# Peptides against a protein of PDB entry 8YVU, part 50

Target 1, 39 residues: chain A of PDB entry 8YVU
Amino acid sequence: PQLCYILDAILFLYGIVLTLLYCRLKIQVRKAAITSYEK
Target 2, 160 residues: chain B of PDB entry 8YVU
Amino acid sequence: TWLTVLKKEQEFLGVTQILTAMICLCFGTVVCSVLDISHIEGDIFSSFKAGYPFWGAIFFSISGMLSIISERRNATYLVRGSLGANTASSIAGGTGITILIINLKKSLAYIHIHSCQKFFETKCFMASFSTEIVVMMLFLTILGLGSAVSLTICGAGEEL

## One batch from the design tools (peptide; aimed at target 1 Y5, target 2 F125 I133)

Design b2_p23_7 (made by RFdiffusion4)
Pose (drawn by RFdiffusion4):
Structure b2_p23_7 (pose): chain A 39 residues (1-39), chain B 160 residues (1-160), chain C 29 residues (1-29), chain P 23 residues (1-23)
Amino acid sequence: as target 1 above (39 residues)
Amino acid sequence: as target 2 above (160 residues)
Amino acid sequence: CYILDAILFLYGIVLTLLYCRLKIQVRKA
Amino acid sequence: FAFVFLVAVIVSFFFVAYFHYSS
């Protein structure tokens, strides 16, 4: 009954999860590009 | 096979360390700049007053920079410094967890007994704001400490 | 406030959809 | 773009808290 930031608290977790998943995907794709471009 | 997986998956731990160090400065500067931290009737601030946002800000940052540079450049003396920075960051997080837990204990002892019936917006909005902020910092610090301890136990993997 | 939260509430939907599309595209690659 | 989203969430949280404190 006292909403706004209570619903806004899980959105910070949503931002953290996305901003870590994109970093892991970028590092993984960079490693895959390095391993595939060598030969 | 745990050592190989931890070794090949290393610099993301540094990414999350440096994300923790960067997001700790913003909170710490805003909380220490908006209002004085020594004239609180409930003495709510028991973590920002102890320097915790500025105690592990350029501390996690150096451990994340060393861990990132370790796979980028395999320097002779950088491997030794990375383990020391990881274990010092583990100790700092261990202390930060218990200071933040006693900050939650005092904030709940303030809001719990006759200070404010039901939720906030009666007399102590800052108490609920500080409680939610410290809970978010505690969760983010647990996330950072878990990666710091995983990198500390992955980095040695050998005698000395 | 509430509507401001709602405007950035669906940004996560599109961001995760493009993230899944990138994942499927990289899997194909 | 994910970093901009995280910054927007933080700024929205602090702006809502400043509005309620200024009331």

Design b2_p23_7_s1 (made by RFdiffusion4, then SolubleMPNN; from b2_p23_7, 15 letters changed)
Fold by OpenDDE base, seed 1:
Structure b2_p23_7_s1 (fold): chain B 39 residues (1-39), chain C 160 residues (1-160), chain D 39 residues (1-39), chain A 23 residues (1-23)
Amino acid sequence: as target 1 above (39 residues)
Amino acid sequence: as target 2 above (160 residues)
Amino acid sequence: as target 1 above (39 residues)
Amino acid sequence: LALIFLLLVINHLLSLALKLLSS
């Protein structure tokens, strides 16, 4: 039972990290799209 | 502007509200199916006795659906209807949060009074289970309220 | 305690979905970068 | 993206609640 709480914490941290990375990638895609539109 | 962002996410917020409502309804039905709350002594399941998981879920679901429909059809009468539904759902959510907080306090107090070190005791198990379910419902209710408020702000912004 | 396991399952599924979305975005960013380099 | 973020927030809040209950 205690292991599930630890797993929850790990999975949550993983989710946060993935969300941050996803946001960064999304920003990069948007920047690339804007740069392509200005050409 | 912040309003523009909210308007763009209005459909998403509506879907989120519906989903939250459905989850709350599912939890409510599961709890009612597994446990006979009427036979449980005390106010451990006061939120369930109040029927919050059901009526709250219905209100949030209706609000979310109306919001999505209003956004898709972009009709003035639907915007007003959605705004009204979102306002009603926000009020319902606030009431639900209050009830859930009260239930949580009672459940925690019960656990503390009975010194529930042994989880296998029926009373302690029920109190712990109730607390866990109520916490989940509280979070879902907060999420639903957040979505409803956001949708209400979007609707109000469209009327201006 | 049983809810912990359910939460773990949800978080795990969420993590998988995010990973897939991240991979898709990464591919899009790479494609955009290649297109910009060819100009 | 907003949905994913929202789900993560929900999970975080749930985890915090569980921690509080376990304390």
Scores: peptide ipSAE 0.522, ipTM 0.822, DockQ to the pose 0.097
OpenDDE base, seeds 2, 3, 4, 5: peptide ipSAE 0.530, 0.516, 0.532, 0.538; ipTM 0.827, 0.818, 0.828, 0.831; seeds 2, 3, 4, 5 fail the geometry check

Design b2_p23_7_s2 (made by RFdiffusion4, then SolubleMPNN; from b2_p23_7, 17 letters changed)
Fold by OpenDDE base, seed 3:
Structure b2_p23_7_s2 (fold): chain B 39 residues (1-39), chain C 160 residues (1-160), chain D 39 residues (1-39), chain A 23 residues (1-23)
Amino acid sequence: as target 1 above (39 residues)
Amino acid sequence: as target 2 above (160 residues)
Amino acid sequence: as target 1 above (39 residues)
Amino acid sequence: DALLFLLYVIDHLLSLYQKLLSE
């Protein structure tokens, strides 16, 4: 049972980090799309 | 600009792989230190007896380190080396998953056979603990494999 | 205890989905960069 | 920043592992 909570904490942290990276990448894709539309 | 972002992503994947390897190694070491696996009856800790936490962690660690070094030096020979290491790490991860699944099945079978209603019985406690550790190791191995495969794809893309 | 295992499953699924989405987004950004370099 | 934090966590885990191996 304690190991389950530790795993939850690790997975939660991983999820937060991936979400932040995904948001950054999504912003970059949007910027690239805008730049391609202006050309 | 975008290349720098990709570089940071590759480094992040490499670091994640090293972290996964270290966690696997830590769990393996803790289990081996606390429990005398050789004296435990049955194949509840078959993955540990096979030494997976050790060799798997080494492969993932080497793959992650090579990926980071390859990205930093940007040399063609290092890219090829990293690709090879990541491929080897991916194979090792797949083998590890197979071993862990087999161990999990044996552990679950043991729990079922002994009708572990009394959690405080030493054998049932060990089987439950083994199951929990194997599940965690399985998740970590899947994460490590995912990072290794991602790095392999990135390396293959650079060779084209 | 049962809730902990359910949470682990949800977080694990979330991690896999985010990883796949991140990979797809990364491929899209790479394709956009190649297209911009050929122009 | 996130990479540095991750490296810090790895270093801490490695130190913990070395301590466990020494026991």
Scores: peptide ipSAE 0.519, ipTM 0.824, DockQ to the pose 0.077
OpenDDE base, seeds 1, 2, 4, 5: peptide ipSAE 0.494, 0.488, 0.508, 0.475; ipTM 0.825, 0.821, 0.823, 0.814; seeds 1, 5 fail the geometry check

Design b2_p23_7_s3 (made by RFdiffusion4, then SolubleMPNN; from b2_p23_7, 19 letters changed)
Fold by OpenDDE base, seed 5:
Structure b2_p23_7_s3 (fold): chain B 39 residues (1-39), chain C 160 residues (1-160), chain D 39 residues (1-39), chain A 23 residues (1-23)
Amino acid sequence: as target 1 above (39 residues)
Amino acid sequence: as target 2 above (160 residues)
Amino acid sequence: as target 1 above (39 residues)
Amino acid sequence: DSLIFLLLVIEHRLSLLQKLLNE
């Protein structure tokens, strides 16, 4: 039973990290798009 | 095309928020149907007594729906409305997390006080079940908050 | 205990979806970078 | 990297499920 909760915590942390990375990547795409539009 | 992709991402976040809200409502309904919270002694279900699964789910659902509508309708007023709703949902989510943490602490304290070594004892089973549900609700709330914040940032970026 | 496994399944599904989105976004960033380099 | 992590999680979940089914 404890292993299940540990796995939940790991998956949760992974989800948060992926969300943050996704946000950063999205910002990069937006910046690239803006730069391409200004040229 | 890039705008369409960004809109799809926002829509995904909105759908995730709605899904989270629906899951929270489902858990709330199941708990209310299986357990009479009013007759349970202690603060094990304090978050449920406060109605968090319901109002939290409503806020997340509204935020998600408004976000989806705002993406589908290219209207400035909808963008502002979505931004406001997402902000409100973010605040509600933060409050919900706080309540759930408090509930979790109380539930854990209850388990500790009663030395719940036997899972099959009714009181210990209920406390354990409550703790599990609260943890699930906490995770869902954090996910909902993350989506709401993401949508808020996206909406704010569009208004600038 | 069963609820923990349900949560695990939800978090796992979420992780998969986020991974797919991240991959798509990463491809978009790469495409944008290539397009900016060609200009 | 993310795909490898996902595969590892799947394997872990399957192992846990098998343990549960054997109880």
Scores: peptide ipSAE 0.516, ipTM 0.816, DockQ to the pose 0.144
OpenDDE base, seeds 1, 2, 3, 4: peptide ipSAE 0.578, 0.579, 0.577, 0.594; ipTM 0.841, 0.839, 0.839, 0.842; seeds 1, 2, 3, 4 fail the geometry check

Design b2_p23_7_s4 (made by RFdiffusion4, then SolubleMPNN; from b2_p23_7, 17 letters changed)
Fold by OpenDDE base, seed 4:
Structure b2_p23_7_s4 (fold): chain B 39 residues (1-39), chain C 160 residues (1-160), chain D 39 residues (1-39), chain A 23 residues (1-23)
Amino acid sequence: as target 1 above (39 residues)
Amino acid sequence: as target 2 above (160 residues)
Amino acid sequence: as target 1 above (39 residues)
Amino acid sequence: SALLFLLLVILHMLLLALELLNK
């Protein structure tokens, strides 16, 4: 049970980090798409 | 169409399959190297005893490689080969999932029977570790199966 | 304890899905960057 | 911890594979 809680914490942290990275990447894709449309 | 999407993602799916296979192989080798599975009480490592991480990894690796090669060369014979390999990998993945589910049930049953209150009990730790590894392997196998099935559908669509 | 295992499974699945999406998005960013460089 | 480590390894491997595919 203690390992499960530790794993949950780690997975949760990983999920947050991945979400942030995904958001950053999505913003980059959008910026790239806008820049390509303006050219 | 779904087929056009799958065709565009074929290389990605193939790579994903290879990676899944390598990870499964790594887990298999680590577990086999660290633990004497044959002497562990119970069937908490039944999937490893069945050799699934090894043969499953081989099938997924071959399937992924063939899929990538088939897409790159656009040769009809490679498409058929990839289709066959992906079909075989899909069957292997399905079998692997079954084995892993059985292993998971046994591991969970072991934990329940021993009423593992203390994490530091060796038997409970091993059962918990087995459960975690089997769950991870199950997810990897599901991913591999998903990629193999997707590649099979893509290959079948190209044959039509 | 049972909820912990379920949470682990959900978080693991989420992590896998996010990883796949992140990879797809990264490919899109790279393709967009290449297309912008060729123009 | 093992699951997270595995997930990180998978992510790293996928990123490497994408890099190889883009070459």
Scores: peptide ipSAE 0.488, ipTM 0.803, DockQ to the pose 0.037
OpenDDE base, seeds 1, 2, 3, 5: peptide ipSAE 0.480, 0.474, 0.475, 0.482; ipTM 0.797, 0.792, 0.787, 0.798; seeds 1, 3 fail the geometry check

Design b2_p23_8 (made by RFdiffusion4; failed a check: the pose's geometry)
Pose (drawn by RFdiffusion4):
Structure b2_p23_8 (pose): chain A 39 residues (1-39), chain B 160 residues (1-160), chain C 29 residues (1-29), chain P 23 residues (1-23)
Amino acid sequence: as target 1 above (39 residues)
Amino acid sequence: as target 2 above (160 residues)
Amino acid sequence: CYILDAILFLYGIVLTLLYCRLKIQVRKA
Amino acid sequence: SFLSVVRTVLFIVVYIVLIVFSL
């Protein structure tokens, strides 16, 4: 009954999860590109 | 096979360490700049007053930088420094967790007894704001400490 | 406030959709 | 009302910082 930031609290978790998943994907793709471009 | 997986998956831990260090500065500067932290009737601030946002800001940052540079450049003396910085950051997080827990204990002791019936927007909006902020910081610090301890136990993997 | 929260509430949907698309594309690669 | 504005500004700043970091 006192909404706004209570609903906005889980959005910060959503932001953290996405901003870590993108970092993990970028690092993984960079490693895959390095391993595939060597030969 | 846990050691190999932890070794090959290393620099993301440094990414989350540096994200914790970077996001700790913004909260610490805004909270310590918007209003004085020594004239609170409920003395709500028991973590920002102890320097915790500025106690592990350039502390997690150096551990994350060392862990990122470790795979980028395999320096002779950088490997030794990375383990020390990881274990010092593990100790700093250990302390931060307990100080943040006693901050939650005091904030709940303030809001719990006759200070404010039901939710906020009666007299002490700042008490609920500080409680939510500290809870978010505690969760983020748990996330960061778990990765710091995982990197600390992955980095040695050998005698000395 | 509430509407401001709603405007950034669907940004996550599109961001996760593009993230899944990138994942499937990289899997194909 | 002032602390409510400060709280909204803080969350906008944090979301901008997370978006910038993810780039």

Design b2_p23_8_s1 (made by RFdiffusion4, then SolubleMPNN; from b2_p23_8, 17 letters changed)
Fold by OpenDDE base, seed 5:
Formats: C-alpha cells, sequence, structure tokens
Structure b2_p23_8_s1 (fold): chain B 39 residues (1-39), chain C 160 residues (1-160), chain D 39 residues (1-39), chain A 23 residues (1-23)
C-alpha cells in the first residue's frame, strides 16, 4: 500500500511535467502555423 | 529553434529513462539488503534472482546517458551509438517485461493457493511485498521501454 | 489500497496517452520546420 | 553504504536535471 502511494506521487508528478511540456509545445506549433499562414 | 526544442525533448526522454533505471536499482538494492532472496522458497522473487533490477537498470542508464550525450554533442558517431544502445535497451526491456509478468503470475498464484487473508503471516507478507515490487518494476520497465523506443525512432529519423 | 491501484492504472494510462500525443505533436512540428526550410 | 551514497548522488543530479527541464 505504501509503495502504491509512492508510485502515485511519481506518476502524478510525471503527468504534470508532461502536461506543461505539451502545453508549451502546442503553443509553439500554433505560433509556427500562424507564421506559415502569414507567408 | 525547432531543433533546440526537439533536442530538449530527447534529453527529457533520456533523463526519464535514467530516472526509471535508478528507481529500479534502488528497489533492487533495498530488496537485496533487507531480504535474503536466496533463502526464500519459491519463485516469488524470480526477477530478482535473475538480477533484472541490476542489469536492466544499467542497460537503461547507459542508453539514456548515450542519448543525452548524443544530443548535446550532435556528432554522427554518437547518434549511431545512441541508436544501437536504445535498440539494445528496448530488447532488454521487452525481455524484462516478460520475466516480470511470469513472476507476477507466480506470485498471484501463491497468494491464491495460500488464501492470504492475514497480512501478518510471514509468507503472505513476503508474497504481497513481492507482488507490489514486481508491479512497480513492471510499470517502470514499460516506461523505460517507451522512452527507449521513442529515442530509437528519433535516432533512426536522424540517420535517414 | 484498492483505490490506490486504480489511481496508478489511470495515471499510467494518462502518461502513455500524453507521451503518444507529445510524439505526434513533435512530428508535426518537425514536418512544419522541414516545410519552412524548403521554402 | 558507499554504493548507496553514489546512488543518492546520482539521484540528486537527476532531480536537478529534471527541475531544469521543468523551468
Amino acid sequence: as target 1 above (39 residues)
Amino acid sequence: as target 2 above (160 residues)
Amino acid sequence: as target 1 above (39 residues)
Amino acid sequence: DELLKIYLELFLKLIQLLLEFSK
């Protein structure tokens, strides 16, 4: 049970980090698409 | 630049792989320090007896380190080396998953046969502890395999 | 304890899905960069 | 004990690297 909670904490942290990175990447893709549309 | 972002992503995958490896090593060392696996009856700790937490973690660590170094130095020979290491790590991860699944089945069968309702019984405690560790190792191995495969695909794309 | 294992499964699945989406987004960014470089 | 210290140092370095990526 204690190991399960530790794993949950690690997976939760990993999920948050990936979500932040995904959001940053999505913003970059949108900026690139806008720049391509203006050309 | 887009290339810089992609390199950071590859480094992140490499770091994730190394982290997974380090966690596996930590669990392996803790189990070996607390329990004498050689004296435990049955195949509940078969993955530990095979030394998977150690050699698997080393393999993933080397693969992750090579991936990070390859991205930092941007040298062709390092890219090839990283691709080879990631491929080897992917194979090792697949083998590790197979071993862990077999161990998990044996542990679950043991718990079922002994009807382990009381956690305080030494045998049931050991079986439950083994099952928990094996499940954690399985998840970590799957994560490591995913990172290794992703890095392999990225490396293969750079070689083409 | 059972809820912890269910949470682990959900977080694990979420991590896999996010990783796949991240890879797809990365491929799209690479394709956009290549197209911009050829122009 | 020495092995544990080495692992701990490696773990701390990895955490620092992860924190750099998170920023």
Scores: peptide ipSAE 0.496, ipTM 0.819, DockQ to the pose 0.089
OpenDDE base, seeds 1, 2, 3, 4: peptide ipSAE 0.481, 0.488, 0.471, 0.489; ipTM 0.814, 0.822, 0.821, 0.825

Design b2_p23_8_s2 (made by RFdiffusion4, then SolubleMPNN; from b2_p23_8, 15 letters changed; failed a check: the pose's geometry)
Amino acid sequence: DDLLEIRLKLFLELLKLLLEFSL

Design b2_p23_8_s3 (made by RFdiffusion4, then SolubleMPNN; from b2_p23_8, 14 letters changed; failed a check: the pose's geometry)
Amino acid sequence: SELEEVRLELFLKLLELLLNFSK

Design b2_p23_8_s4 (made by RFdiffusion4, then SolubleMPNN; from b2_p23_8, 15 letters changed; failed a check: the pose's geometry)
Amino acid sequence: SELLEIRLELFLKLINLLLEFSK

## One batch from the design tools (peptide; aimed at target 1 A33, target 1 (a further copy) L25 A32)

Design b2_p24_1 (made by RFdiffusion4)
Pose (drawn by RFdiffusion4):
Structure b2_p24_1 (pose): chain A 39 residues (1-39), chain B 160 residues (1-160), chain C 29 residues (1-29), chain P 24 residues (1-24)
Amino acid sequence: as target 1 above (39 residues)
Amino acid sequence: as target 2 above (160 residues)
Amino acid sequence: CYILDAILFLYGIVLTLLYCRLKIQVRKA
Amino acid sequence: VFVLFIVATILYFETKKEVSEFLE
């Protein structure tokens, strides 16, 4: 009954999860590009 | 086979360490700049007053930088410094967790007994705001400490 | 406030959709 | 949270560029 930031609290978790998943995907793709471009 | 998986997956732990160090500065500067932290009737601030946002800000940042540079550049003396910075950051996080827990204990002791019936917006909006902020910081610090301890145990993997 | 929260509430949907598309594309690669 | 979404957008465009270069 006192909403706004209570609903806005899970959005910070959503932001953290996405901003870590993109970093993991970028590092993984960079490693895959380095391993595939060597030969 | 745990050691190989932890070794090959290393620099993301430094990414989440530096994300913790960077996001700790913003909170710490905003909370320590918007209002004085020594004239609170409920003495709610028991973590920002102890320097915790500025105690592990350029502390997690150096551990994350060393861990990122470790795979980028395999320096002779950088491997030794990375383990020390990881274990010092593990100790700093261990202390931060307990100080943040006693900050939650005091904030709940303030809001719990006759200070404000039901939710906030009666007399102590700052008390609920500080409680929510410290809970978010505690969760982020748990996330960061878990990766710091994983990197500390992964980095040795050998005698000395 | 509430509407401001709603405007950034669907940005996560599109961001996750593009993230899944990138994942499927990289899997095909 | 809004800053994290800006950072996630930047990381999306950098990831999309590296996926395009990987396909080439």

Design b2_p24_1_s1 (made by RFdiffusion4, then SolubleMPNN; from b2_p24_1, 17 letters changed)
Fold by OpenDDE base, seed 4:
Parts: C-alpha cells; sequence; structure tokens
Structure b2_p24_1_s1 (fold): chain B 39 residues (1-39), chain C 160 residues (1-160), chain D 39 residues (1-39), chain A 24 residues (1-24)
C-alpha cells in the first residue's frame, strides 16, 4: 500500500511536469510559427 | 493558426475538465451509494458530507462545456462566459482541494489513532478506503483545477 | 489498495499519453526549426 | 443515468475528435 501511494505521487508529479513541458513546447511551437509568418 | 491551436487546446482542456468532473461525480455517487456517510462516525468523509463531489463536478462540467461551446461558436459573449465559468471552476476547485486536504488530514488522523496495522478491522478499512477516495478526489480536483486555470489563461489571452 | 492500483493505472496511462504528445510536439518544433533554417 | 450516459457519449466523441486531430 505504501508503494502504491508512492507510485501515485511519482506519477502525479510526472504528469504535472509533462503538462508543464507540453505547455512550454506548445508555446515554443507557436512562437516559431509566428516568427516564420513574419518572415 | 495560433487561434486554431488554442481552440484545439481549449477543446482538449474542456474535455479533460468534463472528464475529470465526471470521474469525480462517479466516485462521489459510488461512495454515496455504497456508504451511508451519515452513519459513519467521525469526519472521515467530510468532503462528501459537504457535497464536494457533486458541486465540484457540476462546476467543472459547466466550465468544460462552456469552453467547448465558446470554441465552437466563436462568439465574443461565449468567450467571456467561458472565462467566467473557468474562473468559477478554478475557485471551486481550490475550495474542493482545501476540503479534501482537511478530509485527508482527518482520515489520516483516524488511521493513526486506531493504530491500523491490521487493515482487516472494519474501522481501519473504512478509514483507509476513505483516505484512498479522498486522495483520488484530490488528484482529480487538482487536474480539474489545472484544466480550468489553463482554459482561463487561454480565454484571457483571446480577450487581449 | 485496489483504488490505488486503479489510480496508478490511470496516471500511468495519462503519463504515456502526455509523453506521446510531448514527443509529437517536440518533433513539430524540430521540423519548424529545420524549415526556418532552410530559408 | 441517461443524461450521464449522453454526457459520457458526448465526451467520448470529443475525445475521439481530439485523438483524430492529434493523429492528423
Amino acid sequence: as target 1 above (39 residues)
Amino acid sequence: as target 2 above (160 residues)
Amino acid sequence: as target 1 above (39 residues)
Amino acid sequence: TLLLLLLTTLLLQELQQLVEELLR
């Protein structure tokens, strides 16, 4: 049971980090698209 | 392209929010159907007694639906409505998290008081089950809040 | 304990999906960067 | 229950559309 909760915490943290990274990447893609359009 | 990507993100976030809300509602309804919370001694299910799974799920569902509708109709009034709903859902989510944390603390305290080394005792089992449900609800609420906040940011970005 | 395992499964699935999305987004960023460099 | 089922169906459809968009 303790291992399960630890796993949940790790997976949750991983999910949050991935979400943040995804958001950052999406922002980067958007910035890259805007810069390509201005060119 | 940015708007289309944002729209796709909004739809995804809206769906995620609705899904999270539905899962929370399902958990709430299952717990309410299986357990008579009123007969359980203590505040182990304080979040359920407060009706959080219900109103929280409703708020998240409304927010998600409004976000999807706003994205589909591209109407300025819907964007404002979605932003308002997302803000309300974010507040509701924050309140829900607070309630769930309090419930979790009570549940943990209950487990500690009863020295629940033997999970086979009915009280210990109920406390553990409550803790598990509260943790799940907490995670779902955090996910819902994250989606609502993201939608709010997206909506605010469209208004600027 | 069973709920914990269910949560783990959901979180794991979510993590996989996010990882896939992240990878796709990263590939898109790389493609956008390459196209900007060829111009 | 029917309303929930309808809502879940709508959610599933939206998820499918999202998956299709992600696959495109």
Scores: peptide ipSAE 0.498, ipTM 0.814, DockQ to the pose 0.082
OpenDDE base, seeds 1, 2, 3, 5: peptide ipSAE 0.471, 0.464, 0.503, 0.463; ipTM 0.803, 0.799, 0.817, 0.801; seeds 3, 5 fail the geometry check

Design b2_p24_1_s2 (made by RFdiffusion4, then SolubleMPNN; from b2_p24_1, 17 letters changed)
Fold by OpenDDE base, seed 3:
Structure b2_p24_1_s2 (fold): chain B 39 residues (1-39), chain C 160 residues (1-160), chain D 39 residues (1-39), chain A 24 residues (1-24)
Amino acid sequence: as target 1 above (39 residues)
Amino acid sequence: as target 2 above (160 residues)
Amino acid sequence: as target 1 above (39 residues)
Amino acid sequence: VLLLLLLTTLLLKELQELVEQLLK
């Protein structure tokens, strides 16, 4: 049972990190699109 | 274009906040329906007794709704209202986390004291179940707080 | 204990979906960067 | 992001229905 809670915590942290990375990547894609449009 | 991106993100955060609020309400209602908290000995369900699933969910729902409305109408007064609601939701989330941590500590202490011997199987099961629900609510509350803070920062940026 | 395992399953599925989305977005960023370099 | 929003909206609707069922 304790191992299950630890796994939940790890998976939750992983989900948060992935969400942040996804947001950052999305911002980068948009920046790149804007830069390409201004050229 | 950046503003459009931020607006889409704001809407997503608002929806996420509403979803979190609804999940918290669902957990609260399920616990209240299955267990009569008033008849449970001890403070195992102190977070529920404090009404956190209810008021916390309301605050998150209001914050999310105001954020969505503010984004749709692009009115200055709505932006201020959304900022205020998000701030209130963030405070509510912080308070909820505190209550949940206290409840978790009490639940863990209860489990430790009773050592889940056969004589207390029902109580141990309830304490374990409560702990699991509290942990789930804690995670949801953290997500809700994160969304509310993000929306608050976005709203503050628009006022500047 | 059973609820913990259910939560683990949900979080795991969420993590997989986010990973797939991240990979797709990363590919898009690379494509956008290449297009901007050719201009 | 739109797909995630759609999924979250669907989950929210299901949750609302569940709450309504519990309240009845």
Scores: peptide ipSAE 0.513, ipTM 0.816, DockQ to the pose 0.033
OpenDDE base, seeds 1, 2, 4, 5: peptide ipSAE 0.475, 0.464, 0.502, 0.460; ipTM 0.806, 0.801, 0.821, 0.798; seed 4 fails the geometry check

Design b2_p24_1_s3 (made by RFdiffusion4, then SolubleMPNN; from b2_p24_1, 16 letters changed)
Fold by OpenDDE base, seed 3:
Formats: C-alpha cells, sequence, structure tokens
Structure b2_p24_1_s3 (fold): chain B 39 residues (1-39), chain C 160 residues (1-160), chain D 39 residues (1-39), chain A 24 residues (1-24)
C-alpha cells in the first residue's frame, strides 16, 4: 500500500506538469495564429 | 503573460472546479452511505465529520459557476462577484487541505498502532479505507484550490 | 490498497491522454511556426 | 479544451444523478 501511494503522488505530479505544458503550448498556438492573421 | 493564459482558460478552470467539487461530494456521499461515521471509533474520518466534502464542494461549485457566468456576460459586477467567490473557494480549499492532512496523519497513526497485518479486520480495513479516501480527496482539493487561485488571479488582473 | 490501485489506474490513463494531447498540440505549434515563417 | 469541457460536463451530470440516487 505504501508503494501505491507513492505512485499516486508521482502520477499526480506528472499530470499537473503535463497540464501546465499543454496550456503553454495552446497559448503558443493561439499567439502564432493571431500573428499570422495580422500579416 | 500568465494572466492572459488564465483569462483564456477561465471557463475551463471553472468547469474543472465544479467537477472537482462534484467528485468530492460523491466521495463524501459514498462514505456516508457505506459507513456510519458516527459509530466509528476515533477520528479516522475527521474530515467527513467536519462536513468538508459538503461545504468544500459547495464553495468550489459556486466559484466555478460564477467564473463561467462572468466570462460569458463580461460584466464588471460579475467579475467582482467571481473574484470574491474564487477567493472564498481558495480559502475553503486551503482549510480543506489542512483538515485532510490532519485526518491522514490520524489514519496513518491508527494503522501503525494497531499493526494492521490483518487487512480484513474491520478496524484495519476502515483505517485503510479512510486513508485512501482522504488521499484522493486531498488530490482533488489541491486541484480545486489550483483552479480557484487561477481564477482569482485572472479576476484580479481584470480589475487592474 | 485496492482503492489505491484504482486511483493509480485512473491517473495513469489521465497521464496517457494528456501526453497524446500534448503531442498533438506540439505538432500544431510546429505547423503554425512554419506557416508564419513562410509569410 | 472544448472536448475536455464537454467530458467534464457529462461526468458532472452522472455524478449528480448518482448523488440523487444515493439521497433517495
Amino acid sequence: as target 1 above (39 residues)
Amino acid sequence: as target 2 above (160 residues)
Amino acid sequence: as target 1 above (39 residues)
Amino acid sequence: VLILFLLTTLLFRELQELVEQLLK
């Protein structure tokens, strides 16, 4: 059970990091789209 | 900037907060339906006895709903209301985390004291179950707090 | 312990889905950058 | 994001129904 809880914590942290990275990429795509439209 | 990112994801964060709140309510309801917490010896379910799944979920739900409404109507008064609700939800989330940590410590202490080698013993099973539920609720509360804080920062940025 | 394993499974699935979304978004960013450079 | 929002909304509805069933 202790190993399971450690795994949960690692997976949770990984999920948070991936979510943040995904948000950053999404913003980059939107910025690139706006810049392309203004040209 | 971080503020512009949060503004664009405000609706999503609000929905996520509502979902987190609902999951917390579901866990609370399941625990209350399966276990008579009042008859359980000790403070293994202290977070449930405090009603955290209920009030915490309500605060998160209200915060999320107000955030969605504020984004849709783009009215100044709604932004202020959302900011207030998000702040309250952030405080509630922080309090919930504290309660859950305390509950987790008590549950772990109980397991350690009773040397729960027999998983099928009622007391050990309840303590283990409580610990697992509390951990899940802790993760959900952290997610809810993160969303509420993000929405609060977004709302504060709009007021400036 | 059984609930912990269920949580692990959910978090693992979430991590996989986020990874796939991240990869797709990364491809979109690359495409947007190429389009912006050609203008 | 929209797909995730829709999925979240569906899950929320299912959870509400479960809560209502438990309260009956």
Scores: peptide ipSAE 0.505, ipTM 0.812, DockQ to the pose 0.031
OpenDDE base, seeds 1, 2, 4, 5: peptide ipSAE 0.472, 0.482, 0.498, 0.530; ipTM 0.802, 0.801, 0.812, 0.815; seeds 2, 4, 5 fail the geometry check

Design b2_p24_1_s4 (made by RFdiffusion4, then SolubleMPNN; from b2_p24_1, 18 letters changed; failed a check: too like the target's own chain)
Amino acid sequence: ILLLGLLTLLLLKELQELVRQLLE

Design b2_p24_2 (made by RFdiffusion4)
Pose (drawn by RFdiffusion4):
Structure b2_p24_2 (pose): chain A 39 residues (1-39), chain B 160 residues (1-160), chain C 29 residues (1-29), chain P 24 residues (1-24)
Amino acid sequence: as target 1 above (39 residues)
Amino acid sequence: as target 2 above (160 residues)
Amino acid sequence: CYILDAILFLYGIVLTLLYCRLKIQVRKA
Amino acid sequence: VVLFIVATILYFLTKKEVEKLVEL
């Protein structure tokens, strides 16, 4: 009954999860590009 | 096979360490700049007053930088420094967790007994705001500490 | 406030959709 | 909001790395 930031609290978790998943994907793709471009 | 998986997957732990260090500064500067932290009737601030946002800001940052540079550049003396920085950051997080827990204990002791019936917007909006902020910081610090301890136990993997 | 929260509430849907698309594309690669 | 801005930047950076891998 006192909404706004209570609903806005889970959005910070959503942001943290996405900002970490993108970093993991970028590092993984970079490693895959390095391993595939060597030969 | 745990050691190999932890070794190959290393610099993301440094990414999350440096993300924790960077996001800790923003909260710490905003909270310590918007209003004085020594004239609170409920003495709500028990973590920002102890320097915790500025106690592990350039502390987690250096561990994250060392861990990131470790795979980028395999320096002779950088490997030794990375383990020390990881274990010091593990101790700093261990302390931060308990200080943040006693901050939650005091904030709940303030808001619990006759200070404010039901939710906020009666007399102590700052008390609920500080409680939510500290809870978010505690969760983020748990996330940072788990990765710091995982990197600490991955980095040795050998005698000395 | 509430509407402001709503405007950034669907950003996550599109961001996750593009993230899944990138995942499928890199899996194909 | 800042985390969504950072997530968008990371999306474009990740898209360029995926395009390079697809070109290989």

